# Peptides against a protein of PDB entry 5HOI, part 95

Target 1, 351 residues: chain A of PDB entry 5HOI
Amino acid sequence: FRYMPFSPAGTPFGFTDRRYLTMNEVGYVSTVKNSEQYSITVSFFDVGRFREYHFEDLFGYDLCFLNEKGTLFGQSKTGQIQYRPHDSIHSNWTKIIPLQAGERITSVAATPVRVIVGTSLGYFRSFNQFGVPFAVEKTSPIVALTAQNYRVFSVHYSQFHGLSYSLSELGTSSKRYYKRECPLPMSLPNINSDMKKDANLDYYNFNPMGIKSLFFSSYGDPCIFGSDNTLLLLSKWRSPEESKWLPILDSNMEIWKMSGGKETTDIHVWPLALAYDTLNCILVKGKHIWPEFPLPLPSEMEIRMPVFVKSKLLEENKAILNKKNEIGADTEAEEGEEDKEIQIPVSMAAE

## One batch from the design tools (peptide; made by RFdiffusion4, then SolubleMPNN)

Design b1_p14_4_s1 (from b1_p14_4, 6 letters changed)
Fold by OpenDDE base, seed 2:
Structure b1_p14_4_s1 (fold): chain B 351 residues (1-351), chain A 14 residues (1-14)
Amino acid sequence: as target 1 above (351 residues)
Amino acid sequence: SVPSYLPKILELLS
């Protein structure tokens, strides 16, 4: 296993000179290789609220976090971080994070009030929005971070225990844990099954944990979207004994339903955010599981608890078929197979 | 109910 720099919904370069460093509901950050330099563009979905900006990156930032007030950049190897407010009213600031030999920054997060840096050795570093340090804590190795307001959702990896998560609140005087290095019930990428396709190997080399994104919902619940394309939400996290992960959307199953039960290998869901009861995402058409350039417009997918009830699946399929007919979509007449067992793909039946 | 994103999936399937 190798610790790689993680950013929410970040994409690999693949065979191109450009990639997304991060994307979420606010916008998307792209970087283009220009010889020994990079050109970074910070783009927004709400073009009326925000102005796109760009700058030359001399450091090769490989970590990014976008929020409504600014963008945090990081260089995983050098320990350099930069915060760039979107508004020109506040100054940019740069800091070097001290790294030990072989240590890497693995993830960064920023809110309007906090900056967080996580490392491959499990150093959790907290700052205010101006880069003033609060604390350094030693945890299990950090592989991913997200933050909303004062709350931090961290994912940890141990060779002995696999994936764990923490949920904490960074007050002015102290860090409070709601969850501390609890088991994370997320499947890791299956190297043997998934790596039969070269495109999956390229993505695995970029992101060995398969965490496509993690975010807080609009209600402040931690969400994670793994390699299984299932959106997990941490419910009831304020009650330690009642807290549980809920699979609130299986995007593979939803695509499968919409396709009429056909196996589709070229439509992919790329997660951005959870807004109320809808997954904000990019629907990707193509060989790569990630969006390419130009970025498609975001789509909203209503959250749906996975339900493997044959009768309900048949009713949903009938409703989808009727809707396809109403909108004049070519329904290849699956004449006469109303009573055929919907062969739930083995991948969906094994959960 | 049919999902709101069905038209977009159909567009991508075409």
Scores: peptide ipSAE 0.457, ipTM 0.932, DockQ to the pose 0.077
Fold by OpenDDE base, seed 4:
Structure b1_p14_4_s1 (fold): chain B 351 residues (1-351), chain A 14 residues (1-14)
Amino acid sequence: as target 1 above (351 residues)
Amino acid sequence: SVPSYLPKILELLS
């Protein structure tokens, strides 16, 4: 196992000179290799609110977090971090995070009020938006971070315990835990089954945890989207005994339904954010499970709890077929076999 | 109900 730098919805270079460092509901950060240098562009979906900007990166930033007020960059090996406010009124700042031998920054997060750095040794470092340090805490090895306001969602990895998560609030005086290194019920990528395609191996080498993204919902609930393409939401996290992970969208199942039960291997959901009851995402067509250049426009997918009720699946399929007919889509539906058992993939039928 | 993203999936399936 290798700790890799994680950024929310970051993409690998693959065979290209460019990748997305991060993307979310605010925008997307791209980097292009220019010999030994990189050119970074910070782009926004709301072009009326924000102005795109670029700069030359001499450090090779491999970590990024974008928020509404600025962009945090990090270099996993050197420990360099840079915060760049979007507003020119506020100054950029740079800091070196002290790293031990072999330690890496594995993830960074930034809100308008906090900067968080997590490492492969489990050092959790907190700062204000101006880079003033608050604390250093030792946790289990951090593999991913996201933050909203004062709240931090951290994912941890232990060789013995697998994935865990923490949910904390970084007040002015103290860190409060709502959840502390609790088991995370997310499947890790299966190297033997999933790596049959070179594209999956490239992605695994980039992100061995398979965490495509993690974010807070608009309601402030922690969300994670793994290699299984299921959106998990942490419900009732304020009530420790009632808190549970909810699979609020199986994107593979939804694509399968929309395709009319055909096995599709070239359509992928790339998660950006959860806004109310909709997953903001990029719908990707291609060999790679991640978006290429140029970035497609974001799509909204309504969240839907997976329901394995044959009658409901039949009703939904009829509704989809009717809608396909209304829009003049080629329904290769053989008119005659209304009773063809929707072959629910065995992976879905095992409840 | 039919999801709002159905047209986009159909566009990508073509």
Scores: peptide ipSAE 0.458, ipTM 0.932, DockQ to the pose 0.036
Fold by OpenDDE base, seed 5:
Structure b1_p14_4_s1 (fold): chain B 351 residues (1-351), chain A 14 residues (1-14)
Amino acid sequence: as target 1 above (351 residues)
Amino acid sequence: SVPSYLPKILELLS
């Protein structure tokens, strides 16, 4: 296992000199390799609220976090971080995070009030928005971070215990835990089954945890989207005894339903955010499971608890077929097989 | 109800 730098919805270079460092509901950050340098562009979906900007990166930033107020950059090996406000009124700042031998920054997060740095040795470093340090805590090795306001969702990895998560609030004087290194019921990428396609191996080498993204919902609930393409939401986290992960969308199942039960291998969901009851995402067509350039327009997917009830699947399929007919979509003449048992793929039926 | 993203999935399946 190798700790890799993680950024929410970040993409690999693949066979190109360009990648997305991060993307979410606010926008997307791209980097282009130019000899020994990189050119970084910070782009926004709301072009009326924000202005796109670019700069030359001499450090090779491989970590990024975008919020409504600024962009945090990090270099996993050197420990350099930079915060760039979107508004020119506020100054950029740079800091070097002290790293031990072999330590890497694995993830960074930023809110309008906090900056968080997580490392492969489990150092959790907190700062204010101006880079003034609050605390250093030793945790299990951090593999991913996200934050909203004062709240931090951290994912940890141990070779002995697998994935765990913490949910904490970073006050001015103290850190409060709502959850502290609790088991995370997310499947890791299966190297033996999924690595049959070279594109999956390239992505695994970039992101061995298979965490495509993690974010807080608009309601402030922690969300994670893994290699299984299932959106998990942490429900009732304020009540430790009642808190549970909910699979609120199986995107593979939803694509399978929309295709009429056809196995599709070239449509992929790339998660951005959860806004109310909709997953904001990029629908990707192609061999790569991640968006290429140019970035397609975001799509919204309504959250749906996966329900493996034959009667409901039949009703949903009938509704989809009727809608396909209404819109004049070429329904190939599968009209005659009304009574064929919808063979739920064994991969979806195995829970 | 049919999902709002159905037309976009159909566009990508074509």
Scores: peptide ipSAE 0.461, ipTM 0.933, DockQ to the pose 0.077
Fold by OpenDDE base, seed 1:
Structure b1_p14_4_s1 (fold): chain B 351 residues (1-351), chain A 14 residues (1-14)
Amino acid sequence: as target 1 above (351 residues)
Amino acid sequence: SVPSYLPKILELLS
């Protein structure tokens, strides 16, 4: 296993000179490789609220986190971080995170009030929005971070214990844990089954945890979207004994339903955020499971708990078919077999 | 109800 730099919804270069460093509901950060330098662009979905900006990156930032107030950059090997406010009122700042030999920054997160740095040795470093340090804590190795206001969702990896998560609040004087290194019920990418396609190997080499993104919902619940394309939400996290992960959307199942029960291998959901009851995402067509350039417009997917009840699936398929007919979509309606058992794809039936 | 994203998936299936 190799610790790789993680950023929410970041994409690999693949065979190109460009990639997304991160994307979410606010916007997307791209980098283009120019010889030994990089050109970074910070773009926004709300072009009326924010102005796109770019800069030359001499450090090769491979970590990024975007929020409504600024962008945090990090270099995983050198330990350099930079915070860039979107406004011209606040100054940019840089800092070098001290790294041990072989230690890497694995993830960074930023809110309007906190900056967080996680490392491959499990160093959790917290700062205010001006880069003033609060604390250093040693945890299990950090593989992913996200944050909202004062709250941090961290994912940890141990070779012995697999994936765990923490949910913490970073006050001024103390860190409070709601969850501390609890088991994360997310499947790791299966190298033997999933690596049959070169595109999956390229993505695995970029992100060996398969965490496409993690974020807080608009209600402040931790969310994670893994390689299984299932959106997990941590419910009732304030009540330790009642807390559970809910599969609130199986995107493979939803695509399968919309396709009329056809297996589709070229449509992919790329997660951005959870706003109320909708997953904000990029719907990607192609060989790669990630968006390429130019970035497609975001789509909203209503959250729906997976329901494997044949009767409900039949009712939903009838409703979808009727709607396809109303909008004049080519329904390859095989008219005949009303009694075709909905063959749930073997991938969905095995979970 | 039919999901709002159905038209976009159909566009991508074409």
Scores: peptide ipSAE 0.458, ipTM 0.932, DockQ to the pose 0.036

Design b1_p14_4_s2 (from b1_p14_4, 6 letters changed)
Fold by OpenDDE base, seed 3:
Structure b1_p14_4_s2 (fold): chain B 351 residues (1-351), chain A 14 residues (1-14)
Amino acid sequence: as target 1 above (351 residues)
Amino acid sequence: SVPSYLPKILELLA
């Protein structure tokens, strides 16, 4: 296993000179290779609220986190981080994170009030928005971070224990844990199923954990979207005894439903954020499971618990068809059994 | 009260 730099919804270069460093509900950050340099562009979905900007990157930033106030950049090998406010009022700042031999920054997160750096040795480093350090903590190896306000969702990996998560609040005086290195019930990428397509191999080499994104919902609940394309929400995290992960959306099931029950292999959900009861996402059409250039417009997908099974829906539809045939409706519609749209229950139909 | 997805999830289960 190799620790790779993780950013929320980041994409690989593949065979191209460009990739997305990160994307979320605020916007998307792209980088383009220019010889030994990179050109970074910070783009926004709300073009009325924010102005797109670009700069030359001499360091080769491979970590990024975008929020409503600024962009955090990191270089996984050198330990350099840079915070760039979107406004011109606040100054950019740069800092070197001290790394041990072989240590890598694996993830970074930023809110308007906190900057967080996680490493392959489990160093959790926190700062204010001006880069003033708080306490350093050693945890299990960090593979992903996200943050909202003072709250941090961290994903950890151990070769012995697999995936775990923490949920913490970085107050002014102390760190509080709501959850501390609890088991994360997310499936890891299956080499035998997921890597059979060459297009997926490039992605899993870039992101071995298959975590497409993690974020806080608009209600402040931790969310994670893995390689199985299931959105997990951490419910009741304020009550440790009642806390549970909810599979609130199977995006493969939703794509199948939206396609009238046709198996599609060229449509992929790329998660951005959870706003109220809708997953904000990019619907990717093509061979690659990640968005290419130009970025498609965001789509909304309603959250739905995966209660229905494809096989059961197919059996119910066959039973309805057989009953219609017994009632002697001689409608000669030779529409082959394969082309009939599956009657999805109205409560489960995409509007 | 913290808004919860649980009511909407329960509506989707009914």
Scores: peptide ipSAE 0.010, ipTM 0.444, DockQ to the pose 0.097
Fold by OpenDDE base, seed 1:
Structure b1_p14_4_s2 (fold): chain B 351 residues (1-351), chain A 14 residues (1-14)
Amino acid sequence: as target 1 above (351 residues)
Amino acid sequence: SVPSYLPKILELLA
């Protein structure tokens, strides 16, 4: 296993000179390679609230986190981080994170009040929004971070224990844990099944854990979206004994329903955020499971527990069609049987 | 406050 730099909803270069460093509900950060330099653009979905900006990157930032107040950048090998406020009132700042030999920054997160840096050796470094350090903690190796206000959701990886997660709150004087290195019930990419498609190999080389994104919901619940395209939400995390991961959306099932029960291999959900009861996402059409350029407009997908069985829905629809054909048998309209879209019940269709 | 999606999740499980 190789620790790779992770950013929420970041995309690989693939065979191109450009990629998304990160994207969420606020916007998207792109980088274009030009020889040994990079041009970074910070774009926003709300063009009335925010102004797009760009800058030349001489460091090759491979880590990014976007929030409503600014963008955090990081360079995984050198340990350089930069925070860029979206407004012109606050100054940019740069810092070097001290790294040991072979240590990498694996993830960064930023809120309006905190900056967090996680490393391949499990160093968890916390700062305020001005880059003033609070603490350094040694944890299991960090592979992903997200943060909302004072709260941090961290994903850890051990070769011995697999994936774990922590949920913590970064006060001024101390870190409080709600969850500390608890098992994360997320499926890892299956090399034998998922990598049979060459187009997926480039993505899993970029992101070996298959974590497409992680975020906090609008209600402040940790969410993670893995390679299985299932949105997991951590429910009841304030009560350690009652806390559980809920599979609140199977996006492959929802795409199947939206396609009238046809198996599709060219439509993919790319997660941005969970707002109330809707997954904000990019619907990607094509060979690659990640968005290319230009970025499609965001879509909303209503959250639904994966309680439906495809086989049962197919049987129920066949039974309805057979009953309609038995009643309608007096009108010889040879409408070709093969292209009949499955009637998804209105209660099961996303409106 | 209970998140608004939790009632909906419970209705889908009933």
Scores: peptide ipSAE 0.011, ipTM 0.460, DockQ to the pose 0.136
Fold by OpenDDE base, seed 4:
Structure b1_p14_4_s2 (fold): chain B 351 residues (1-351), chain A 14 residues (1-14)
Amino acid sequence: as target 1 above (351 residues)
Amino acid sequence: SVPSYLPKILELLA
């Protein structure tokens, strides 16, 4: 296992000179390799509210977090971080995070009030938006971070326990845990199944945990989207005994429904954010499971619990077709059973 | 406050 720099919805270079460092509901950050340097562009979906900007990156930033107030950059190996406000009122700042031998920054997060740095040794470093340090805590190795306001959702990896998560609040005086290194019921990528396609090998080399993104919902609930393409939401996290992960969307099932029950291998959901009951996402069409350039427009996908079974839908549709044939309705030509559009019951269809 | 999606999730689980 290798700790890799993680950023929410970040993409690999693959065979290209460019990738997305991060993307979310605010926008997307791209980097283009130019010899020994990089050109970074910070782009926004709301072009009326924000102005796109670019800069030359001499450090090779491989970590990024975008919020409504600024962009945090990090270099996993050197420990350099940079915060760039989107406004011209606040100055950019840089800091070097002290790293031990072999330690890497694995993830960074930024809110309008906090900056968080997580490492492969489990150092959790917190700062204010101006880069003033609050605390250093030793946790299990951090593999992913996201933050909203004062709250931090962290994903940890242990060789013995697999994935765990923490949910914490970074007040002015103290860190509060709502959840501390609790088991995360997310499936890890299966090397034998998921890596059989060369196109997926590049992705899992880039992101060994298969965490496509993690974010807070508009209600402040932790969300994670793994390699299984299931959106998990942490429900009732304020009540320790009642807290549970909900599989609120199986995006593979939704794509299957949208295709009329055809097995599609060229459409992929790339998660950005959860706003109310809609997953903001990029629908990726192609060989790669991640968006390429140019970035497609974001789509909204309504959340749906995976409460139905494909086999029952197939059996019901076969039974309907057989009844139509018995009634002597001229069934047009034998399009193979695989090519027949499945009637999804309205109760199970997206409205 | 209960998130607006939570009733819908509960209806789908019922």
Scores: peptide ipSAE 0.013, ipTM 0.464, DockQ to the pose 0.139; fails the geometry check
Fold by OpenDDE base, seed 5:
Structure b1_p14_4_s2 (fold): chain B 351 residues (1-351), chain A 14 residues (1-14)
Amino acid sequence: as target 1 above (351 residues)
Amino acid sequence: SVPSYLPKILELLA
């Protein structure tokens, strides 16, 4: 196992000189390799609120987190981090995170009030928005971070215990845990099923945990989107005994419904954010499961509990078709090989 | 109170 730098919805280079470092509801950060240097561009979906900017990266930033106030960059091997406010009124700052031998920064997160750095040895480092340190805590190895305001959602990995998560609040004087290293019921990438396509091997070499993204919803609930393309939401996290993960969207099921029940292998959901009851995402068309360049426009997908079984729906539709053929025996209409679209019940169709 | 997804999820499960 190798700890890789994780950023929310980050993409590999693949066979190209460019990739997305991160993307969310605010925008997307791209990097282009130019010899030994990189050119970074910070782009926004709301072009009226934000101005796109770029800079030369001499450090090879491989970690990124974008928020409404700025962008945090990190270099996993050197421990360098840089915060760049979107507004030119505020100064950029750079800091070196001390790393032990073999330690890597695995994830970074930033809010308007906090900067968080997580490492492969489980060092959790917290700062204010100006890079002033608050605390260092040692946890289980951190593989992913996201944050909203003062709240942090961290994902941990142990070879012995698998995936766990923490939900914490970073006050000025203390860290409060709502959840501390609790089991995370997310499916890990299955090498035998998911890696049958060479195009997926490149992605899982880049992101071994298969965490496409993690974020807080507009309601402030932790969300995670894994390799199984299921959106998990942590409900009732304020009541530790009642807290549970809810599979609020099976995106493979929704693509299957949108295709009239056809098995599609060339459409992929790339998660950005959860806004109210809609997953903001990129619909990726093609061989790669991640967005290429240029970035397609964001799409919305309504959240729906995966209560339906494809096999049952296929059996029910076959039974309906067989009944229609028994009643229709008297009309010799040579209706050609019309693509037998599965009649998805209207209650299951996206309105 | 921030709305919980729980009511809508319960409506989708009913």
Scores: peptide ipSAE 0.008, ipTM 0.452, DockQ to the pose 0.101

